# Ledger of designs, part 24: peptides against a protein of PDB entry 4CIC

Target 1, 148 residues: chain A of PDB entry 4CIC
Amino acid sequence: KVSTKGHYGVQAMFDLAQHFGEGPVSLKSIAERQGLSEPYLEQLIAVLRKAGLVKSVRGAQGGYILAREPRDIKVGDIIRVLEGPIAPVESVSQDDPEHSLKFDFSVTKSVWEKVKKSIEEVLDSITLADMLKDAEEAQMAQGYMYYI
Target 2, 147 residues: chain B of PDB entry 4CIC
Amino acid sequence: KVSTKGHYGVQAMFDLAQHFGEGPVSLKSIAERQGLSEPYLEQLIAVLRKAGLVKSVRGAQGGYILAREPRDIKVGDIIRVLEGPIAPVESVSQDDPEHSLKFDFSVTKSVWEKVKKSIEEVLDSITLADMLKDAEEAQMAQGYMYY

## One batch from the design tools (peptide; aimed at target 2 K1 V2 S3 E83)

Design b2_p15_4 (made by RFdiffusion4)
Pose (drawn by RFdiffusion4):
Structure b2_p15_4 (pose): chain A 133 residues (1-84, 100-148), chain B 132 residues (1-84, 100-147), chain P 15 residues (1-15)
Amino acid sequence: KVSTKGHYGVQAMFDLAQHFGEGPVSLKSIAERQGLSEPYLEQLIAVLRKAGLVKSVRGAQGGYILAREPRDIKVGDIIRVLEGSLKFDFSVTKSVWEKVKKSIEEVLDSITLADMLKDAEEAQMAQGYMYYI
Amino acid sequence: KVSTKGHYGVQAMFDLAQHFGEGPVSLKSIAERQGLSEPYLEQLIAVLRKAGLVKSVRGAQGGYILAREPRDIKVGDIIRVLEGSLKFDFSVTKSVWEKVKKSIEEVLDSITLADMLKDAEEAQMAQGYMYY
Amino acid sequence: SIQEGYALEIAPGPL
């Protein structure tokens, strides 16, 4: 199960990545395109801003823009920002979960927002039918 | 975060794997060794039994034992047993989560109870210090 | 029940 915060955090950062070249966009516009609740987004952006992943701009087309290029933002970085008598007995079971954790970390660190932009272009495109191999 | 059911399901199955050659053990003994609640364990075992992963034995010093050899039980098998207008718009974000899911499936399918038994032996051993 | 939900939660906890 993916948490609401992980899903919406990545969605919102990806929407900003899709508008990075064009410039700042409002939070309202992000919520509209992504189907997110504006109050929740406001809180999410506040953390991402404190983390240096997004920045606000005061322009007419003010609003929010990525604070780092998409190529320099791993999905794992976004997730890391959003997340927060005695004796020793080794648990092999816990070691299995550590291996699961490591593999997840590896996948999320292997994908950047730029990679997601490239995938978005390839997957949702249109072309003459003869070119589908 | 790992669910209580995944953690306890794997713990209980591994305890049975550690006692597979010796024979049946009581649910109370599993709960004691693993620090589990007996009511929760009983419910857990019932599902595992229905799935053919564990079997009850009448015996006298009877109890429960794995229904398949440890080598033939993947951790992923245990997890899979315990788990249960319109338009199209592709979500690249969801595709990331699909990749995460695939990698987890791959890790859990690559580890059997036999692998865990081997790891348990190697990690919790004692030996002359010169061999470290 | 034992069979309800997922074994893992990704990105858990409050925002």

Design b2_p15_4_s1 (made by RFdiffusion4, then SolubleMPNN; from b2_p15_4, 8 letters changed)
Fold by OpenDDE base, seed 3:
Structure b2_p15_4_s1 (fold): chain B 148 residues (1-148), chain C 147 residues (1-147), chain A 15 residues (1-15)
Amino acid sequence: as target 1 above (148 residues)
Amino acid sequence: as target 2 above (147 residues)
Amino acid sequence: GVTSGSALTLADGPL
């Protein structure tokens, strides 16, 4: 499972993508739209800001904006910032050098490395711009379904 | 992460695949070769047996065998038995029908569904026979490096 | 110890 942190981080970044070019968005408005607690969102945004994915804007219309265009932010970038590297298994650093365990471990490790690579490829293939497009297509499809 | 349960379950099944056709393997010998506690392995094997991936053989040379040929057992089958369905996110069953949350939730959900599908495709593409072949190739490559 | 928090989990366990 993507952690709650990763999941909500992607939601918050997607909300900022939907408002990209409209100016700064308040944390309160993001929290309300995404069903997040404002204090929890503040923690996520602080991490995303430190990583340079989000910018803080000061002033009467202060808030947050994406630091890059939606097309230049991958889901994989958000996940790596919030949760670190994708690791399909805990490296059981059993440093035990002696036994036949090393070989069986190497084969099983290769399975998890294939899983890792597959996850990375998927997450790095999806941008916030792709998510915006998918949202627009879904909204149009719903609109047509109510007129039939 | 594949849980410790899934990871060690794949190791235990791979050990049984390496001994496929040689007869029953004792839990003790699997535990020793895989660096697992015997009690923990017993719990894993009980689940795998109940799912029909492993058979118990009784007698003086009793133990466990694969219930199918290594080519007929996918890594995905082992993981589904031990951990259940691959779920990249908790279904936040927020049944709250009213709020605008549904749409943003649907788009983010589609990302995780793509991840799920990709993981399933990988795990279902790898059999215990593929793992045996990879092991043999690695052993031969090491053997050639010593000559 | 860097708790490498993994972003994804398979099933109920952290990936």
Scores: peptide ipSAE 0.149, ipTM 0.811, DockQ to the pose 0.121; fails the geometry check
OpenDDE base, seeds 1, 2, 4, 5: peptide ipSAE 0.065, 0.149, 0.126, 0.142; ipTM 0.790, 0.817, 0.813, 0.815; seeds 1, 2, 4, 5 fail the geometry check

Design b2_p15_4_s2 (made by RFdiffusion4, then SolubleMPNN; from b2_p15_4, 8 letters changed)
Fold by OpenDDE base, seed 1:
Structure b2_p15_4_s2 (fold): chain B 148 residues (1-148), chain C 147 residues (1-147), chain A 15 residues (1-15)
Amino acid sequence: as target 1 above (148 residues)
Amino acid sequence: as target 2 above (147 residues)
Amino acid sequence: GVTDGSALTLADGPL
């Protein structure tokens, strides 16, 4: 599972992508559109800002913008910032040196490393621009279904 | 993360694969070789047995065996049995019908579905026989580094 | 133990 933090972080970043070029968006408006708690969103945005994925704009029309174009932000970048490295298993500390366990551990570890790599490849292949395109295509498809 | 349950389940199934054709293996011997608690392993084996991945053999030389050949057991089969369906996100219950959230939710959901599919494809591409082969290749490589 | 919060779990649980 992606954590609630990763999930809502991608959702909030996608909302900012939808408004990219329209100026700064308030946290309140993102929270309302994305069904998020504003205090929770503040925590997410603080992390994303510190990582340089989001910028704050000050003033009466202040808020947040993407720090880069949607095409320059991968879903994998958002997840790594919010949750850290994609790890398929907990690092079982190899603290017990005496057991012959090292080899079987290596083979099972290789399975999880393959899973990790696959997840990373998927998340690094999807940009916020790809998500915007998928949204536009889905809206167009819905629009055509209402005219039939 | 694969849960500790999934991780140790794969490890226990791999131990049974290494002994496939040698007869039944005791839970104690698996626990010792895999560094697992025997009571914890009993719980895992009970689930795996109920799912038809493991068989119990009764008697003085009793224990457990794989119910199928190592080539016929995918890592994905073990994970699904122990953890259920591979779910990349919690099912956020769409319980609030009024918010225009449905569309953005759909796009984000598609990302997680792509991740799910990718994980499933990987785990369904790896059998216990593939893991045995990887183990043999790693042992051979270690043997060659000592010469 | 510092649960190194990994970003992705396969099970119904926190990463």
Scores: peptide ipSAE 0.136, ipTM 0.808, DockQ to the pose 0.144; fails the geometry check
OpenDDE base, seeds 2, 3, 4, 5: peptide ipSAE 0.135, 0.119, 0.118, 0.128; ipTM 0.817, 0.808, 0.811, 0.814; seeds 2, 3, 4, 5 fail the geometry check

Design b2_p15_4_s3 (made by RFdiffusion4, then SolubleMPNN; from b2_p15_4, 8 letters changed)
Fold by OpenDDE base, seed 1:
Structure b2_p15_4_s3 (fold): chain B 148 residues (1-148), chain C 147 residues (1-147), chain A 15 residues (1-15)
Amino acid sequence: as target 1 above (148 residues)
Amino acid sequence: as target 2 above (147 residues)
Amino acid sequence: GVTDGEALTLADGPL
């Protein structure tokens, strides 16, 4: 499961993508649009900023912008920044010395590595620009359904 | 993350696959080979048995066997039985009525649905027979490195 | 120190 942190981080980054080129957006406005608490969003944005995915703009009309174009930000980049490397299994801490039966579960590990690779490939194949396009297509489809 | 439950469940099922056709194996022997606690394994096996992935054999040489051939058991089947449906995101309980801003996060949801589908495809593409084959190939490769 | 690579914990449930 993508954590709540990863989920809301992608949501916040997508909001910034929707406003890309319109100037800086306030955390308050993002929080309101995305149904997030402002304090929680501040924590997410702080991490994303430190990672260079967002920039802060100072001033009365200050706020946040994407640090790169939506096409240059993958969902995988956001997730790795917020949650770290994609790992399909908890690293069982090898530190129980009594269960030092180093059964090289290499085969079971290979299953999880295949899952990891698959998740990485999907998340690295989706940019914020792809998400914007999907949103536009969905709105157009809804618009056509209202006229029928 | 595949839970510890899913991980150890796959491990236990793989042990049963390695002994498929040799007759029933004891929980103790599986626990010893897989580095699992026997009580934890009992819980896993109970769920797997209820789901029809394993059978219990009674008697002095009793234990457990796979209920189907290794080729007929996907890793995805094991995971679904132990953990439930593969869900890439926690269902945010819609039950906070104040955050009822039904912003149709359809786009973000679609990302997670793509991830889900990809995980399902991988786990449903791997059988216990595939894992057995991979283990044999790995042993052969190690054997060749010793010569 | 083994850097506990903070594995992307796909959080509380089945992947």
Scores: peptide ipSAE 0.038, ipTM 0.788, DockQ to the pose 0.126
OpenDDE base, seeds 2, 3, 4, 5: peptide ipSAE 0.038, 0.036, 0.038, 0.071; ipTM 0.794, 0.789, 0.792, 0.803; seeds 2, 3, 4, 5 fail the geometry check

Design b2_p15_4_s4 (made by RFdiffusion4, then SolubleMPNN; from b2_p15_4, 7 letters changed)
Fold by OpenDDE base, seed 2:
Structure b2_p15_4_s4 (fold): chain B 148 residues (1-148), chain C 147 residues (1-147), chain A 15 residues (1-15)
Amino acid sequence: as target 1 above (148 residues)
Amino acid sequence: as target 2 above (147 residues)
Amino acid sequence: SVTSGSALTLADGPL
């Protein structure tokens, strides 16, 4: 499972992508559109800002913007910032030396590394621009269904 | 993350694959080889047995065997039995109607469905026989480094 | 101590 943090982080970043070029978006407006609590969104945005994916704009029309164009932000970038490295298994703490799994679990480790690589490849293949395009295509398809 | 349950379940099934054709393996011997507690392994094996991936053999030489050949058991089969369906996102409980996410999160949902499909494809592409082959190849490669 | 290990889990359970 993507954590709630990763899930809502991608939603918040997608909301900022939908408003990219329109100027700063308030946390309140993002929270209202995405069904998020403002305090929770503040925590997510603080992490994303610190990682340089989001910029804060000050003033009466202050708020947040994407720090990069939607095409230059991968879903994988958002997930890595919020969740850290994609770890399919808990790193069985190398630090419990007594549970030195003497068994070279190299084969089982290889399975999880293949899963990791697959997740990374998918998440790194999807940009916020791809998500915007998919949303536009879905909206057009819905519009055509109302005219039939 | 694969849960501890999924991780150790794959290890226990791989141990049974390494001994496939040699007869029943005791839970004690699996636990010792895989560094697992016997009580935890008993819980895993009970689930795997109920799902028909493992058979119990009774008697003085009793224990457990794979219910199928290693080639007929995918890693994905083991994970689905132990963890259920691969869910890349928590199903944000459809049941909180007040957080009726009125926004068609269809786009964000599509991202997670792509991740799900990719994980399923990987786990369904790996059998216990593939894992046995990889172990044999690794052991041969280590043997050649000692000469 | 909720180890907030925000990892992509395959299962519904807490990490």
Scores: peptide ipSAE 0.135, ipTM 0.815, DockQ to the pose 0.153; fails the geometry check
OpenDDE base, seeds 1, 3, 4, 5: peptide ipSAE 0.061, 0.064, 0.066, 0.091; ipTM 0.787, 0.793, 0.799, 0.803; seeds 1, 3, 4, 5 fail the geometry check

Design b2_p15_5 (made by RFdiffusion4; failed a check: the pose's geometry)
Pose (drawn by RFdiffusion4):
Structure b2_p15_5 (pose): chain A 133 residues (1-84, 100-148), chain B 132 residues (1-84, 100-147), chain P 15 residues (1-15)
Amino acid sequence: KVSTKGHYGVQAMFDLAQHFGEGPVSLKSIAERQGLSEPYLEQLIAVLRKAGLVKSVRGAQGGYILAREPRDIKVGDIIRVLEGSLKFDFSVTKSVWEKVKKSIEEVLDSITLADMLKDAEEAQMAQGYMYYI
Amino acid sequence: KVSTKGHYGVQAMFDLAQHFGEGPVSLKSIAERQGLSEPYLEQLIAVLRKAGLVKSVRGAQGGYILAREPRDIKVGDIIRVLEGSLKFDFSVTKSVWEKVKKSIEEVLDSITLADMLKDAEEAQMAQGYMYY
Amino acid sequence: SETYAIHFAYDPDET
């Protein structure tokens, strides 16, 4: 199960990545395109801003823009920002979960927002029918 | 975060794998060795038994034993047993999570209870210091 | 407070 925070955090950062070249966009516009609740987004952006992943701009077309290029933002970076008598007995079971954790970390560090932009272009495109191989 | 069910399901199955050659063990003994609540374990075992992963034996010193050899039980098998207008718009974000899901499935399908038994022996051993 | 992006194995009682 993916947490609301993870899903919305990545969705919002990806929406900003899709508008990076065009410039700042409002939070309202992000919420509208992504189907997110504006109050929740406001809180999410506040953390991402403190983390240096997004920045606010004061322009007419003020609003929010990525603070780093998409190629320099791993999905794992976003997740890391949002996340927060004695004796030793080794647990093999816990070691299995550590392996699951490591594999997840590997996948999320292997994908950047730029990679997601490239995938978005390829997957949602249109073309003449003869070109589908 | 790992659910209570996944953690306890795997712990209980691994305890049975550690006792597979010796024979049946009571649920109380599993709960004691693994630090588990007996009521929760009983409910857990009932599902595992229905799935053919464990079997009850009448015996006298009877109890429960794995229904398949450890080498034929993947950790992923255990997890899968315990788990249970319109338009299209592709979500690249959801595709990321699908990749995460795939990698977890791959890790859990690559480890059997036999692998865990081998790892348990290697990690919790003792030997002359010169062999480290 | 500690939080997680992923909750694994599915458990309806915890969900």

Design b2_p15_5_s1 (made by RFdiffusion4, then SolubleMPNN; from b2_p15_5, 8 letters changed; failed a check: the pose's geometry)
Amino acid sequence: EETSALFLPYDPEEE

Design b2_p15_5_s2 (made by RFdiffusion4, then SolubleMPNN; from b2_p15_5, 8 letters changed; failed a check: the pose's geometry)
Amino acid sequence: METFALFLPYDPEEE

Design b2_p15_5_s3 (made by RFdiffusion4, then SolubleMPNN; from b2_p15_5, 8 letters changed; failed a check: the pose's geometry)
Amino acid sequence: METYALFLPEDPEEE

Design b2_p15_5_s4 (made by RFdiffusion4, then SolubleMPNN; from b2_p15_5, 8 letters changed; failed a check: the pose's geometry)
Amino acid sequence: METYALFLPYDEEEE

Design b2_p15_6 (made by RFdiffusion4; failed a check: the pose's geometry)
Pose (drawn by RFdiffusion4):
Structure b2_p15_6 (pose): chain A 133 residues (1-84, 100-148), chain B 132 residues (1-84, 100-147), chain P 15 residues (1-15)
Amino acid sequence: KVSTKGHYGVQAMFDLAQHFGEGPVSLKSIAERQGLSEPYLEQLIAVLRKAGLVKSVRGAQGGYILAREPRDIKVGDIIRVLEGSLKFDFSVTKSVWEKVKKSIEEVLDSITLADMLKDAEEAQMAQGYMYYI
Amino acid sequence: KVSTKGHYGVQAMFDLAQHFGEGPVSLKSIAERQGLSEPYLEQLIAVLRKAGLVKSVRGAQGGYILAREPRDIKVGDIIRVLEGSLKFDFSVTKSVWEKVKKSIEEVLDSITLADMLKDAEEAQMAQGYMYY
Amino acid sequence: GITDGYALEIAYGDT
């Protein structure tokens, strides 16, 4: 199960990545395109801003823009920002979960927002039918 | 975060794997060795039994034992047993989570209870210091 | 019951 915060955090950062070249966009516009609740987004952006992943701009087309290029933002970076008598007995079971954790970390660090932009272009495109191989 | 059911399901199955050659063990003994609540364990075992992963034995010093050899039980098998207008718009974000899901499935399908038994031996051993 | 939900939760715990 993916948490609301992970899903919405990545969605919002990806929306900003899709508008990076064009410039700042309002939070309202992000919420509208992504189907997110504005209050929740406001809180999410506040953390991402403090983390240096997004920045606010005061322009007419003010609003928010990525603070780092998409190629320099791993999905794992976003997730890391959003996340927060005695004796030793080794648990093999816990070691299995550590392996699960490591594999997730590997996948999320292997994908950047730029990679997601490239995938978005390829997957949702249109073309003449003869070119589908 | 790992659910209570995944953690306790795997713990209990691994305890049974550690006692597979010796024979049946009581649920109380599993709960004691693994630090588990007996009521929760009993409910857990009932599902595992229905799935053919464990079997009850009448015996005298009867109890429960794995229904398949450890080498034939993947950790992923245990997890799978315990788990249970319109338009199209592709979500690249959801495709990331699909990749995460795939990698977890791959890790859990690559580890059997036999692998865990081998790891348990190697990690919790003692030997002359010169051999480290 | 035992078969309700998922074994893992991703992106758990708040900052």

Design b2_p15_6_s1 (made by RFdiffusion4, then SolubleMPNN; from b2_p15_6, 5 letters changed; failed a check: the pose's geometry)
Amino acid sequence: GVTDGDALELAAGDA

Design b2_p15_6_s2 (made by RFdiffusion4, then SolubleMPNN; from b2_p15_6, 6 letters changed; failed a check: the pose's geometry)
Amino acid sequence: GITEGEALTLAAGDP

Design b2_p15_6_s3 (made by RFdiffusion4, then SolubleMPNN; from b2_p15_6, 5 letters changed; failed a check: the pose's geometry)
Amino acid sequence: GITDGSALTLAAGDP

Design b2_p15_6_s4 (made by RFdiffusion4, then SolubleMPNN; from b2_p15_6, 6 letters changed; failed a check: the pose's geometry)
Amino acid sequence: GITSGSALTLAAGDA

Design b2_p15_7 (made by RFdiffusion4; failed a check: the pose's geometry)
Pose (drawn by RFdiffusion4):
Structure b2_p15_7 (pose): chain A 133 residues (1-84, 100-148), chain B 132 residues (1-84, 100-147), chain P 15 residues (1-15)
Amino acid sequence: KVSTKGHYGVQAMFDLAQHFGEGPVSLKSIAERQGLSEPYLEQLIAVLRKAGLVKSVRGAQGGYILAREPRDIKVGDIIRVLEGSLKFDFSVTKSVWEKVKKSIEEVLDSITLADMLKDAEEAQMAQGYMYYI
Amino acid sequence: KVSTKGHYGVQAMFDLAQHFGEGPVSLKSIAERQGLSEPYLEQLIAVLRKAGLVKSVRGAQGGYILAREPRDIKVGDIIRVLEGSLKFDFSVTKSVWEKVKKSIEEVLDSITLADMLKDAEEAQMAQGYMYY
Amino acid sequence: VTDGAVLQIVAGDAV
């Protein structure tokens, strides 16, 4: 199960990545395109801003823009920002979960927002039908 | 975060794997060794039994034992047993999570209870210090 | 937005 915060955090950062070249966009516009609740987004952006992943701009087309290029933002970075008598007995079971954790970390660190932009272009495109192989 | 059911399901199955050659063990003994609540364990075992992963034996010193050899039980098998207008718009974000899901499935399908038994031996051993 | 984990492995705690 993916948490609301992980899903919406990545969605919102990806929406900003899709508008990076064009410039700042309002939070309202992000919420509208992504189907997110504005109050929740406002809180999310506040953390991402403090983390240096997004920045606000005061322009007419003010609003928010990525603070780092998409190629320099791993999905794992976003997730890491959003997340927060005695004796030793080794648990093999826990070691299995550590392996699960490591593999997730590896996948999320292997994908950047730029990679997601490239995938978005390829997957949602249109073309003449002869070119589908 | 790992659910209580995944953690306890794998713990209990691994305890049974550690006692597979010796024979049946009581649920109380599993709960004691693994620090589990007996009521929760009993409910857990009931599902595992229905799935053919564990079997009850009448015996006298009877109890429960794995229904398949450890080498034939993947950790992923255990997890799978315990788990249960319109338009199209592709979500690249969801595709990321699908990749995460695939990698987890791959890790859990690559580890059997036999692998865990071998790891348990190697990690919790004692030996002369010169051999480290 | 909480301090919790992004992922829950094995969905739910109930058997």

Design b2_p15_7_s1 (made by RFdiffusion4, then SolubleMPNN; from b2_p15_7, 7 letters changed; failed a check: the pose's geometry)
Amino acid sequence: VDDGSILELVEGDEV

Design b2_p15_7_s2 (made by RFdiffusion4, then SolubleMPNN; from b2_p15_7, 8 letters changed; failed a check: the pose's geometry)
Amino acid sequence: ITDDSILELVEGDEV

Design b2_p15_7_s3 (made by RFdiffusion4, then SolubleMPNN; from b2_p15_7, 7 letters changed; failed a check: the pose's geometry)
Amino acid sequence: LTDGSILELVEGDEV

Design b2_p15_7_s4 (made by RFdiffusion4, then SolubleMPNN; from b2_p15_7, 6 letters changed; failed a check: the pose's geometry)
Amino acid sequence: VTDGSILELVEGDEV

Design b2_p15_8 (made by RFdiffusion4)
Pose (drawn by RFdiffusion4):
Structure b2_p15_8 (pose): chain A 133 residues (1-84, 100-148), chain B 132 residues (1-84, 100-147), chain P 15 residues (1-15)
Amino acid sequence: KVSTKGHYGVQAMFDLAQHFGEGPVSLKSIAERQGLSEPYLEQLIAVLRKAGLVKSVRGAQGGYILAREPRDIKVGDIIRVLEGSLKFDFSVTKSVWEKVKKSIEEVLDSITLADMLKDAEEAQMAQGYMYYI
Amino acid sequence: KVSTKGHYGVQAMFDLAQHFGEGPVSLKSIAERQGLSEPYLEQLIAVLRKAGLVKSVRGAQGGYILAREPRDIKVGDIIRVLEGSLKFDFSVTKSVWEKVKKSIEEVLDSITLADMLKDAEEAQMAQGYMYY
Amino acid sequence: VTWGDTITIADGWTV
């Protein structure tokens, strides 16, 4: 199960990555394109802004833009920002979960917003039918 | 975050794997060794039994035992048993989560109860200090 | 996004 925070955090950061070259976009526009609740997005952006992942601009086309290039933002970075008598007895079971955790960390650190931009171009494109191999 | 079910399901199955050669053990004994609630364990075992992962034995010192050898039970098998207008718009974000899901499946399918038994021996051993 | 419920992603490390 993927948390609402993780899904919406990545969605919103990806939307900003898709508009990075064009410049700032409003939060309302992000919510509209991504199907997100504006109040929830406002709270999410506030954390991402404090973390230096997004920045606000005061222009006519003011709004929000990524604070770092997409190639310099791993999906794992976004997730890390959003997340917060005695004796020792080793648990092999817990060690299994540690291996699950490590593998997740590896996958999320292996994908940047730039990688997602490239995938978005390839997967949702159109072309003459002869070129589908 | 790991669910209570996944954690306790794997704990209980591993306890049975540690007692596979010795024979059946009571559910109370599993609950005691693993720090589990007996009611929750009983419900858990019922599903595992229906799935053919554990079996009950009448015996006298009867109880429960694995229904398959540890080497033939993947951690992923245990998890899979316990778990249960229109338009198309591709989501690259969802594709990331699919990759995460795949990697978890791969890790859990690569580990059997036998692997856990071997790891448990190696990690919780004692030996002369010169051999470290 | 739900496929299973044994693990919750983006919810931190907890066992």

Design b2_p15_8_s1 (made by RFdiffusion4, then SolubleMPNN; from b2_p15_8, 10 letters changed)
Fold by OpenDDE base, seed 1:
Structure b2_p15_8_s1 (fold): chain B 148 residues (1-148), chain C 147 residues (1-147), chain A 15 residues (1-15)
Amino acid sequence: as target 1 above (148 residues)
Amino acid sequence: as target 2 above (147 residues)
Amino acid sequence: YKWDDIIELAEGYSI
């Protein structure tokens, strides 16, 4: 499972990207638009802020903004911040001295490492700016379907 | 995390691949070699058998064998059988009529679909025969470090 | 694989 945390974190960051340059966005407004609970969003935003992906703005028109331009934030950056370092599959069989078990574990581990690398490459290939562009293209496509 | 089910399923299938052509392997022997509980392995093997990846052999020397050659079984086939079809992320917000929410959901969904596709491509590129080859190469490399 | 499980898998392997 993409943790609910990673999924909703990307949604929250994408919401901030859609409002980039418009000033601070309230957590309430993000929560409402993204279908998230405010308390859950507060936890996500706290982590994202600590990682330097989001900034807080104080005042009556206070809220949150992206700390960098959408083009400078990869989806992979968001996921790494929220999920932390993917714990290596703890080799359950540390204690069994039989060499053959360690070897089988190494081969299966290599499969999952290849999967991991592929995921990282995909997530690092997508920026928030790419997501914004995809959103605009999807809106344009929907708009054309209403004119036909 | 690869589900424990997917991880151990691949291990069990790889064990059967290592013994391919040697006859039936007991669940006990697989469980011992792979560090799995027999009851858990029985559940995995039941699913894999139903999907036609494993065959049961009856008799005193009974057990399980791969139903196909290792080259004809992809890691992706094992994972799809054990985990089922990757359920599309049920759009939590089916009921919120505001168009903007649906759109944001669609874009985020597309990110995960790209990840899914990439994972599927990787898993479908690896056969049990590829894993056997990698194991042999790793053993040879270890053998050369002792000289 | 539940997509959630694959993503969790992806997350479990340090992205």
Scores: peptide ipSAE 0.277, ipTM 0.812, DockQ to the pose 0.394; fails the geometry check
OpenDDE base, seeds 2, 3, 4, 5: peptide ipSAE 0.250, 0.247, 0.263, 0.272; ipTM 0.810, 0.807, 0.814, 0.811; seeds 2, 3, 4, 5 fail the geometry check

